# Peptides against a protein of PDB entry 4M9S, part 48

Target 1, 135 residues: chain A of PDB entry 4M9S
Amino acid sequence: SRGLVGVECITPYSYKSLAMALQRCVEVLSDEDRSALAFAVVMPPGVDIPVKLWSCVIPVDICSNEEEQLDDEVADRLKRLSKRGALLSGKRMPVLTFKIDHIIHMFLKHVVDAQTIANGISILEQRLLEIGNNN

## One batch from the design tools (peptide; made by RFdiffusion4, then SolubleMPNN)

Design b1_p15_7_s2 (from b1_p15_7, 9 letters changed)
Fold by OpenDDE base, seed 3:
Structure b1_p15_7_s2 (fold): chain B 135 residues (1-135), chain A 15 residues (1-15)
Amino acid sequence: as target 1 above (135 residues)
Amino acid sequence: LTYQTENLFDFSAVL
């Protein structure tokens, strides 16, 4: 895994090549996984985020109202994304978390429409308030 | 399925 961590200076050429490579990776995703990736744009980059918070923004069509099943389905989608083009970085211990890299996040900010980003942020804010009031 | 690149991240129907 040649970690993107070593790129101190992204030249315009390197950025263009990376964007094209990422676009190709996104094109081969399922509609569900691509949707999950799009909503990763509302998360802060470089931060290990628990699955519970990801479940606040990733759309999942579940027939069950059980909260535990929601987290499992979200985790499965995020795991698939982590295995493709290093779109996400998963960490299992001590708690299952996923992180979006700065470069991937920057790419998403350019390709995801502004309305989708705004809606995702609003949904996250609303659900975080609900979680905070219930604790 | 060649998705036109212009619509790859249009999720207006899902939101």
Scores: peptide ipSAE 0.035, ipTM 0.638, DockQ to the pose 0.125
Fold by OpenDDE base, seed 1:
Structure b1_p15_7_s2 (fold): chain B 135 residues (1-135), chain A 15 residues (1-15)
Amino acid sequence: as target 1 above (135 residues)
Amino acid sequence: LTYQTENLFDFSAVL
């Protein structure tokens, strides 16, 4: 397990109450949005990440070979997540980015299956290498 | 804290 540096987050909320609130938020998500949220666990918390990098790990079930359409679909999913309980924080300028908060990230580490996390990291690493070779 | 949320993420169909 290549150690994502455990960021300790101090929250004024009781972990229990926050976890319950987050659980309720997750339960009402669509399957697609919930999947997107799960794979957010592979991203470093507290970092503004461009949509292009999010698209490396978020599964998209669309019949499109157009890369722009894939990025747009990913962006739409991330936008929906940002509107639901601030699961993500979106920033439009200078470049469209999304950030996962430390608290949400910690929650995901507890509720997302370890194999899913490992697979997501592997996918991200592979896609980053592919992007780097094409640039 | 048994988070019943573990069952909310079934990725068997997506992965």
Scores: peptide ipSAE 0.036, ipTM 0.652, DockQ to the pose 0.060
Fold by OpenDDE base, seed 2:
Structure b1_p15_7_s2 (fold): chain B 135 residues (1-135), chain A 15 residues (1-15)
Amino acid sequence: as target 1 above (135 residues)
Amino acid sequence: LTYQTENLFDFSAVL
C-alpha cells in the first residue's frame, strides 16, 4: 500500500492564519523556550527524535556538568513547547521523543534566521560526529 | 553554548 504522502496543500489563507497564530504563540514564549523552538528547525519533520539528539542542538545557558541534567532540562523545554499550539509532539514510550510537524517545520524555515539554521545544523553535525567517535 | 536570541525570528518574511 503506497502511503499517500498527503500533500497538505496549505492555502495561502491557511498559511497566513497559521503564521499569525504561530507568531502569537512564539511571542508569549520565554526566551529559553523560543530559542529551543528556533533550533527545532534543524530536525527532520515528522520524525520522533530522542531527547538525547535534541540536547545536541537546544541551547542551555546553565548546565550542570552532568549529561543527565542537560537531557532533563532540554526535555522540560520541549515538554513546554509540546503543550503550546502543537509546536511539538511528545511521546514517552518506548523512549522519550519529540517530533516537529511538517507544518510547524515549514513555518520555522521561513521565520528562523538562515544563519541560525546553518549554525544549528553545524552544531548537530559536530555533536553527532563526537557521539559517533566515542562509540 | 550561548546563542544570541535576539532576532532569531523574522515574522515579516511570512506576514
Scores: peptide ipSAE 0.035, ipTM 0.633, DockQ to the pose 0.425
Fold by OpenDDE base, seed 4:
Structure b1_p15_7_s2 (fold): chain B 135 residues (1-135), chain A 15 residues (1-15)
Amino acid sequence: as target 1 above (135 residues)
Amino acid sequence: LTYQTENLFDFSAVL
């Protein structure tokens, strides 16, 4: 995998205090939302990303293999994350997108399992290639 | 993709 270039940023709070606060936020999430948050680490920070691309890496267990249902389920998870401590920022116009902030992304890079990150990046790269070939 | 049941987070590196 080529990996993603992460940019370090400065927070107005001590990293330890921020990390503790974020840890608490993660701990109270459902297993589903926590998994979604973990895989959010593979997205570039500060970019409004369409739900379609999020659905490439967010793990879901749905009854149907229909892509529309997949996107809806992913969107619901991301919406819940956006409502909890601004873990994500959602926009509805012109298309439904979500953005991970640099601070949150930096936190995730430190706490998400390395193999999970590697797997997520690999999956994203594969699916982006497939999307590109089909367009 | 299916949900992973394992713990995806390790906070020991930061805290």
Scores: peptide ipSAE 0.422, ipTM 0.803, DockQ to the pose 0.492; fails the geometry check

Design b1_p15_7_s3 (from b1_p15_7, 8 letters changed)
Fold by OpenDDE base, seed 3:
Structure b1_p15_7_s3 (fold): chain B 135 residues (1-135), chain A 15 residues (1-15)
Amino acid sequence: as target 1 above (135 residues)
Amino acid sequence: LTYPTENLFRFDAVL
C-alpha cells in the first residue's frame, strides 16, 4: 500500500479536503473503534509499536474479558482501523505491531478533545511505570 | 482508569 507518508499537503485546499475525508471516516466507525482511534493520538507517529504498548491506552471493557485476552481484543480493534483507509498500518512479522502515520497523527492532534489527550498521556505514563517496575 | 466516552472529537477546530 502506498502509505500517505508521501502525500505532501501542498495547498490549504488539499489539507481541508483530507480533513473532510478523514472526518467522514471517523463518523462511520463503531463507538469502540472510534474510541480506540481517539487514544491513538498519544502514540508517537511513524513508529512500529507492539500491541502490548497499545493495550496500555486503548479503552477495553475488562468486565467481560480475562486479562490474558486484553492484547487480542486490542489487536482486533487496531486491525479494523488498519483496514479503513490509512488510519493505521499493521505488521504481523516478526512481531505484531501497529503504526500511526504522521498525517493521521497531525489530524488527530487537532480534532481529539484536549482532555482526552491529557488523560491518555497520563494513563500511558502510569502504565509504563508499572511495567518498568515489575521487570 | 476513566475513559471519556462522550465528545471525543471536536471537528470544528480543523474545518
Scores: peptide ipSAE 0.424, ipTM 0.797, DockQ to the pose 0.589
Fold by OpenDDE base, seed 1:
Order: structure tokens, then sequence, then C-alpha cells
Structure b1_p15_7_s3 (fold): chain B 135 residues (1-135), chain A 15 residues (1-15)
């Protein structure tokens, strides 16, 4: 298959390409963090997205039904991902946001299951509509 | 809403 034309990447593990390094990063994630990363593909790259919008698509199974606790759990997952290389970039001020870079987003578009991408987009659209109707 | 829990990634598409 015509692989992603990857930038040559020098890592402590001597990976030849960014794609190989990123695959290894994904493989060592917990199930929760890996799921969060998969659904990050539905966000536009290069945009600082508030945690509230991330919470529309990040799957959380072990949290209270309270919205505040949900956002906190989502934020914790995104923070962990931001510490795994360049997977996400966090910004604390003026508002807590996370951004997916274009190169990571391009990688995810190629490696995330097509049904997962389609489902994630549908879920995001539905929940954004619900938020808009409640405000 | 039910999220997929299996087969989230297909790395053979890139490598």
Amino acid sequence: as target 1 above (135 residues)
Amino acid sequence: LTYPTENLFRFDAVL
C-alpha cells in the first residue's frame, strides 16, 4: 500500500519514520487513552478546542453522570495524551483547550477505522445540536 | 450512544 509519506523521525527507539513511532505510541496506550486518541480524529486540526467540546466525542465509561466530573475525566485523558510526544498540545490560559496538530490528524485519518470515524462525526454532530438546544 | 471498543486502528493502511 502507498504508505503515508512520512517525515524521517529520529527517536530513542531508532524508528525510521514518524508513522512507525506513532504506531508504537498507540500500542502502549491504555484502552481508555487509545479510544480517546481514535476519536480525536473528528476534530479539526490546528484549532484550540475547549474541553467541553472534546467531551462530546471522548468515550468515558467510569465517570459520574455529572457534567463537571465528565469534563474533568476527559481533561485528564487529554493531558495524558499531550504528554505522549506530539499527540496533542494543551493550553491552560485563558481557557483550558487541546489541539491536534495537522501531521497527527493526517496520521489518524489513515489508521483509524473508517466506521469509527463515521460514528465519531455523527456523535459530535448530535451532541453539539443537543448542547445548542439546551443553551 | 455506544462507542466501538475493538479494532479502532488499522495500521496496515500506513505501514
Scores: peptide ipSAE 0.421, ipTM 0.795, DockQ to the pose 0.678
Fold by OpenDDE base, seed 5:
Structure b1_p15_7_s3 (fold): chain B 135 residues (1-135), chain A 15 residues (1-15)
Amino acid sequence: as target 1 above (135 residues)
Amino acid sequence: LTYPTENLFRFDAVL
C-alpha cells in the first residue's frame, strides 16, 4: 500500500502573511540560530525529538570533543528558537525534547535551499548509522 | 561532516 502522499495544502492568503512574518523572524536571528533553524527541516514534524538526535544535524563549533558539550550547545540553540513562538516547542520531562510544528516545517521545506535539505538528510543518515553501529 | 554555510534560505520561492 503506497502511503497517502499527504497533500500539503497551504491556503495561499494565510501562507503569504505567515511567510512574510516568518521571513522577518528568520532575519533577526543570530547566524548560529538561523543555521539551526534551517537544519530543523530534516526532522519529522509533530514529533518530540530528543536533543541527542538534534545534535546529529545542528551545526556546532565546539573546542572540546566531549559529547556533553555538543548536546548542551544544541539544547541552548533549540531553546532560543522555542522562545520565538511557533518555530519549536520544548518538553523538559520525562526527557528533554524539541518538536517542530507542521506549519513551520512546511514553510521551511519551501524556503530552505534544496541542497541544504539534501545535505542535512545525508548527514542525519550518516550519524544515525554511526550511533547504531556503536551501540 | 561539512555543513553548508551560505545561502541557506531562498524566500523568493514562497514570496
Scores: peptide ipSAE 0.427, ipTM 0.798, DockQ to the pose 0.589
Fold by OpenDDE base, seed 4:
Structure b1_p15_7_s3 (fold): chain B 135 residues (1-135), chain A 15 residues (1-15)
Amino acid sequence: as target 1 above (135 residues)
Amino acid sequence: LTYPTENLFRFDAVL
């Protein structure tokens, strides 16, 4: 278990006020977008992550047999999240990536259910192993 | 893979 080095992030807001603002932001999300945000906690903060890797942990209820449709749906969810404050930062070039910042990640670590975090990590590890074995 | 979709957040931990 590589301990996520807790990067102390300086925020211009008090943690309590920021947490309250973020909570309100989470409460107004759709169930789908809120679920996507919850599982974003398993990603390392400050790293541009390709959509393909996000698709390993973002829950999608679409009955699509095509992996391409999965990536598109995940990208749409992440794009919506990126339009809401500092939740995510999207980059289109050289490839479509999304990044969670340190502040949002710290918030999520505190407010996402422990079972959800554990499940997300397990799923990510499993999917990464599958990708690694198929390449 | 079944994702838990209910009660993903525990805001009582921060507030």
Scores: peptide ipSAE 0.426, ipTM 0.798, DockQ to the pose 0.584

Design b1_p15_7_s4 (from b1_p15_7, 7 letters changed)
Fold by OpenDDE base, seed 5:
Structure b1_p15_7_s4 (fold): chain B 135 residues (1-135), chain A 15 residues (1-15)
Amino acid sequence: as target 1 above (135 residues)
Amino acid sequence: LKFPTENLFDFDAVK
């Protein structure tokens, strides 16, 4: 598999100015929220993604092996990120989902380590395959 | 998935 392909967009905002503003936002995040944001780049932009799928790529160190607890922890992280404007958009109905904005996704593609992106995509593909095969 | 230990962001790529 060649992985997910990101979508580029045109924005009226200066890329440099936006990057500087976003850098400040990233720097003030906690380590766990910053890591979550980095791995958000593996998701397709502009798509409402269920928390279960986010949990495939968002790193979590300490939680029980119960899938419900993992999803709750991931949801909390994504919720915190969604409070920071354009980083993420949460939607509660009909299903709890989060969406990464096109502009933010484009930014992340430039600043997140390329190997990290590649690893994240691979992990996502593997876990999606497992989910599909186990149903 | 555990937290990565490496620096995840490189902002010099934009500046």
Scores: peptide ipSAE 0.401, ipTM 0.798, DockQ to the pose 0.485
Fold by OpenDDE base, seed 4:
Structure b1_p15_7_s4 (fold): chain B 135 residues (1-135), chain A 15 residues (1-15)
Amino acid sequence: as target 1 above (135 residues)
Amino acid sequence: LKFPTENLFDFDAVK
C-alpha cells in the first residue's frame, strides 16, 4: 500500500481541546456511524468525493444484493455525519459528494486503529483498480 | 465490507 501523504494543518484551537471535543462527538455516534467515520480517514482531506467512491471503504452490514442500495445506505450514513458539525461536508450539485476536513482527518489519523487504516487503504486501492480496469 | 466488532478508536493516543 502506498499510503496517504500526511497533511499538516494549523488550527486556532489547541489540538488537545479539539481532540477532546471530537472524542465526545464520536462517542455519541451509533456503532454504524462511528465505523463509517473511522474509515473516512482513508480519503484525502479537502476533496469532494462522490458517494460511489465512499462506498468502496464505508462498511455496510445490510442484507442487500443491490449495489444501488449500498450507495444509498452509505449516503445516509455520510449525511448523518455531515449533520454532526464539521465531521463531513456534503454537496449535492453537480453530484452528491462528501468531503472530510483537514482537521478532522488529522484527528482520525491519530485515533483510528492503525490496522483499520491499513486495511481501509488496501481496500480502497483494490477497488479503485477494479473500477479503473472496468472503465 | 462488514462492520468490525472491535473498537476502531484509541483516544489514549491524544491524551
Scores: peptide ipSAE 0.402, ipTM 0.798, DockQ to the pose 0.500
Fold by OpenDDE base, seed 2:
Structure b1_p15_7_s4 (fold): chain B 135 residues (1-135), chain A 15 residues (1-15)
Amino acid sequence: as target 1 above (135 residues)
Amino acid sequence: LKFPTENLFDFDAVK
């Protein structure tokens, strides 16, 4: 799977300070929310992504096969993350979307396990193909 | 979707 390429501009000092703060934030998350945050790295930064696409990669342990229930559970997790500092930003209007900022995304690229990232991207690609085939 | 939840993060990679 191919990774996302972007331009990064941050000083080592600011990065370190942010990373330390973000690490603390990650450590206090629930297991569910922490997992959701990890897989947020597969999304392009700075883009408002609809919950439907998030649901392709955010892990949910127990959920019915109904897409609506999956989306609701994913949305709840993303909402909690959006309330935790700069981890995510959510918009309810006009469509419920969530966005990961570039700086947070850059942080995640450095700290999330590389295989996890690769797996997440592969899963996203597969799910997108499935969605495309069903439309 | 179920994924492993252990050791998803490596903070030793932090600058």
Scores: peptide ipSAE 0.401, ipTM 0.800, DockQ to the pose 0.512
Fold by OpenDDE base, seed 3:
Structure b1_p15_7_s4 (fold): chain B 135 residues (1-135), chain A 15 residues (1-15)
Amino acid sequence: as target 1 above (135 residues)
Amino acid sequence: LKFPTENLFDFDAVK
């Protein structure tokens, strides 16, 4: 996997080139996938995160209140993002997880709206508390 | 979560 894992920004020039490339990648996404990518910034980088946790912050408009359908829709969006260069890295086995690397996460922290980040963190915290209380 | 209607990205911060 030619992931950007291990690519160090040695010079400001390298950083600008990477940022420009990532900007183009974001601009060609669908509105739904672009929104999903924005909220990916609230996740810790370098960690394989289960789809259930992603579903806490990825915005999905579904007709059904079934949790299973929510996870499937979120998974589909994350899969599409994982096919767009190094935006995300997915693992199917043993459990379906997705990971955001440090470089992509750093980029998102600089370009995603601050209010969006704050809202995403708040929502994640609330959902995690609910999950913890129900287990 | 509903889709935000506002622009989620500001790339001028990186330029």
Scores: peptide ipSAE 0.401, ipTM 0.800, DockQ to the pose 0.474

Design b1_p15_8_s1 (from b1_p15_8, 10 letters changed)
Fold by OpenDDE base, seed 2:
Order: sequence, then structure tokens, then C-alpha cells
Structure b1_p15_8_s1 (fold): chain B 135 residues (1-135), chain A 15 residues (1-15)
Amino acid sequence: as target 1 above (135 residues)
Amino acid sequence: MDLVALGRESILPVP
């Protein structure tokens, strides 16, 4: 059985209309939520990612060194993004996770600058190494 | 690396 690699043939029309709709959705975000959405581009699409891993890349200005407060603030930003419909999908069980859809991820890859993407990946890699060395 | 400084780069040019 040849798996239909569903080439989602996004028609140029569907892409343009979706991109325009997504742009409008992004424009009405707070600066904080927009920044969180930008850094979502470094995550693999279609994967339920734990909040702990999101906290590695989502910029949060918290005066506390408490990791719990970081995860909570990140979770609140991601929850706000998930309420905007297709931007993120939240799952509470068994662990609080968020997923970026392929379509949103493709949009972000086009609108987020390449340097921000590269920096976000580098930061994620560094934080994952720090987590791995502390265990 | 200041994560906050990176997040200030708006995805879209703020008009």
C-alpha cells in the first residue's frame, strides 16, 4: 500500500487567503503573545510538545528564578495562542502539551526572519544540553 | 543571550 504522502496541495489562493487571515490574527496579538508565536517556529510541527520544552525558547521576562513560574507564564501565553483557534492546539492530559500545526508552522517559516529562527534553535539546543547534563 | 531581546524582533513589521 503506497502511503499517499498527502501533498497538501495548498492552492496559491488558499495559501494567500490563509496567510492574510493569519497575518490579521498575528497583528492583533500582544507583543508578548506575538513573540511567543514567533519562537513556536523552532518546534517540530504536528508534535505534542511539553510546556517544559516551550519554556526553553519562549521569551519571558520574569523577575524570579523560579522555574515553576516560568513554566506557568509560558503556559499562559500558549493558552492565549490556542484560544485564537488554529495557532496552537493544547492538550492537558497526560501532561500539558502544545502542538503547532503544519500550516501555521509553514506560515511562521515564511514570516519569521531566518536569524530569529537560527537563534531560537541554538537556544533550544543549549537549554536541552543543560537539562540533559543536570539529570 | 537575552531571550527577551530576541522576542522583541516583531514577526511582522509593526506599522
Scores: peptide ipSAE 0.039, ipTM 0.680, DockQ to the pose 0.320
Fold by OpenDDE base, seed 1:
Structure b1_p15_8_s1 (fold): chain B 135 residues (1-135), chain A 15 residues (1-15)
Amino acid sequence: as target 1 above (135 residues)
Amino acid sequence: MDLVALGRESILPVP
């Protein structure tokens, strides 16, 4: 049964109200959490993504070379974003994952610059190849 | 508020 992908026809009114609400949510973020949210646009929407894959694209200025500390700091940023309304959905079991909703992802595609999106995709592709070669 | 105007000014900091 091919479930009707209900194109939730977000009425122009619902979309305008949502965009204004999301803008206000973004304005109250820290610069670091806003940057993390911007890079969430490179992830496929509606998919539970492990923290390890988020760490491939979320910019973190960590003075430590420990991969574990990178994943922890990324997880903390994503947890903060998940507390800001519908920005992200966290799942703890069986593995810690975060998901971006289709509506939020569509918003980000309109407000994040095309060059940042292209750079984020390129970085993700490169780091996925590096992970694949180290196994 | 034109959503097209939100697309012209990156509201999110460009890293």
Scores: peptide ipSAE 0.028, ipTM 0.665, DockQ to the pose 0.103
Fold by OpenDDE base, seed 3:
Structure b1_p15_8_s1 (fold): chain B 135 residues (1-135), chain A 15 residues (1-15)
Amino acid sequence: as target 1 above (135 residues)
Amino acid sequence: MDLVALGRESILPVP
C-alpha cells in the first residue's frame, strides 16, 4: 500500500488568502499581544506547551519580580490570542497549555524578523538550561 | 519584518 504522503500542496492562492486573513488578525492586536504572537514562532508547532515555557520567551514588563504574576500575565496574553480563532489553541487540563498550529507557525516564520527569531531561540535555550540545572 | 511594525505600516509582500 503506497502511503500517499498527501503533500498538502498549499496552493499559492490558499497561501495568499491565508496571509491576508492573518495580516488583518495581526493588525487589530495590541502591541503587547502582537509581540507575544511574534515570539510564538520559537515554539515547536503542534505541541501543547506549558505556560511556564511561554513565560521564558514572551516579553512582559512586570512591576513585580514574582514568577506567579509573570505566568498569569503571559497566560492572559495567550488567552487573548486563543480567542482570535486559529492563532493559538488553549488547553486547561491537566495543566494550562497553549499550542501554535503548523499553518500559523509557517506564517510567523515568513513575517517575524530573523533576528527576533534567533534571539527568542537563544533566550529559550538559556532559560531551559537554567531550569534544568535548578532541578 | 517585525510583526509590531507590520501592524502599523507594512502590508506583507503578498507573494
Scores: peptide ipSAE 0.040, ipTM 0.675, DockQ to the pose 0.184
Fold by OpenDDE base, seed 4:
Structure b1_p15_8_s1 (fold): chain B 135 residues (1-135), chain A 15 residues (1-15)
Amino acid sequence: as target 1 above (135 residues)
Amino acid sequence: MDLVALGRESILPVP
């Protein structure tokens, strides 16, 4: 997957064209995958984030309270997003991680509701504190 | 906060 890693200077035209392309890509997602993509905005761009941290903010309707099933379902959503227009970059080794590109993250910051972003950050921070206190 | 409830809302404005 050739991530858009090479666009240091997005012209307003390139931004509009890319935004339109991304918008079309988002429109064809399932509601679940679209929600997962929206919450990707709370992650720092350009960083390989472990699935466990993604599971803190990706909404998953799981009938089971098993943490392993949560991580697997989250991983499957993120894998689908990584296959669709390179919205994410997945790395399998040494740990399964996903990274959001700066351009995709910039797009999400403009289209995701500001309250949703704030809530997602608050949830991530809370879950990180819980993980940190349990170690 | 119920993340599942948030995921059911259209978080991305459909144009």
Scores: peptide ipSAE 0.034, ipTM 0.677, DockQ to the pose 0.397

Design b1_p15_8_s2 (from b1_p15_8, 6 letters changed)
Fold by OpenDDE base, seed 5:
Structure b1_p15_8_s2 (fold): chain B 135 residues (1-135), chain A 15 residues (1-15)
Amino acid sequence: as target 1 above (135 residues)
Amino acid sequence: MDLLELGRNAFLPVP
């Protein structure tokens, strides 16, 4: 029995008011944090994703080529987003992970440009293959 | 591909 993926029926009313509130939250983000939030749409909702996988799609300008600094900068951006209402949820144990909730993911699918989503997925797939081939 | 450039225009215009 393949469990019915519970369609969280967001009522149109709750969705409209939530979308307005979320849109205001997006507007007050820095350009860097807003860019990170846009690419969060490529992650599966409801899944605890490790920072290393987030680093595949979160744009970071780092002065050093140290992989450890990349993950730290990505983690800091995701932590800032997690403090902005329900945008992300962080989990520190057993490993530092971040999760996008279904409702936020649904919002992002409607407000992020379709070409940006497609590009982000392609980049994620490419970088995952590179990680898989180097192990 | 510059993800920062993609991210700057990632959100659709608010009507």
Scores: peptide ipSAE 0.415, ipTM 0.873, DockQ to the pose 0.543
Fold by OpenDDE base, seed 2:
Structure b1_p15_8_s2 (fold): chain B 135 residues (1-135), chain A 15 residues (1-15)
Amino acid sequence: as target 1 above (135 residues)
Amino acid sequence: MDLLELGRNAFLPVP
């Protein structure tokens, strides 16, 4: 039995209605959670991404230079986003991860400024190189 | 570059 990976052909109508619903969800977010959602577009869709990698691009105003507090604050923002519809999917085991779905990612690519996306990717790449060189 | 400032202006204006 070949599992029909049902490519849910979202009809243009379903896409438009979903985009309007997602836009309304974005509008009711706090400025901080909305900023976090904007930078979620730089992550590959459908992949469980560890919080440590999210912390590379999620903007957090932290009064303390403690890396542990950064990851906790980022995790809290991502948890809030995961509770707002289907924006993110959280997984606690074996490691705390968050995943952006393909549909949400596609939406964000259309509504987030292209320069913000490019800047977010550049920052992620830079910080990943720094992490990789320090190991 | 302040990521928080970038994030606040990240969304395109709704037409």
Scores: peptide ipSAE 0.416, ipTM 0.873, DockQ to the pose 0.517
Fold by OpenDDE base, seed 1:
Structure b1_p15_8_s2 (fold): chain B 135 residues (1-135), chain A 15 residues (1-15)
Amino acid sequence: as target 1 above (135 residues)
Amino acid sequence: MDLLELGRNAFLPVP
């Protein structure tokens, strides 16, 4: 029995209002935070994802080659997004994770360029394979 | 592939 994950049927009216509110939230983000939000669309919705996996797709311009600093900067971006319009949900215990909600993910699928999504998926897959081969 | 450049133009233009 595949449990019907209750698709909260967002009424078309609530969706338009929410989409407008989300669009306004996107417009006021920094370029860096906006880029991070765009690539959040490649993650599965409703899943608590560790920061290390987010770092595979979140674009960071860090002058340091230190992986630890990369994860910290990614975490800071995701924390900022989690404080804005419920774009992400952060969880600190047992490990720092972030989750994209189904509603936000659905919004992003409509407003992010299809080529950007495809590129983000390809990069995620490549970097996950590299992580898997280095362990 | 520069993810930052991709991310800057990632959102579709609002009409």
Scores: peptide ipSAE 0.415, ipTM 0.872, DockQ to the pose 0.533
Fold by OpenDDE base, seed 3:
Structure b1_p15_8_s2 (fold): chain B 135 residues (1-135), chain A 15 residues (1-15)
Amino acid sequence: as target 1 above (135 residues)
Amino acid sequence: MDLLELGRNAFLPVP
């Protein structure tokens, strides 16, 4: 199955059809998985991001304060998103990472609320600084 | 700020 990686020229019509398909994919997500997808917009596209960094922005309601359980729950959400075709791409080796493609990232920039994006970036920056100061 | 609440309202309404 040749993925759409070969369309050098996304016509406006192809873009509209893709946007409609992606919108339908968002609508059928659970509330939790949809929330995780919204915050995926704060990540740089085309980069394999470790689960630990995703855990900085993916909202998880865990009853336990164990950091290990947080990463596992985040990983499970991202795995579910990756199974929906084009939303995320996961790699298991050498380290578990997830990547958002440029097309999906561009879609999310148009459909996610600007305040949500700004808040997500601010939270990511703050948590990265905290991680950097503890090392 | 509750990220879960933000995530529930994160997507713009479809026109």
Scores: peptide ipSAE 0.416, ipTM 0.872, DockQ to the pose 0.558

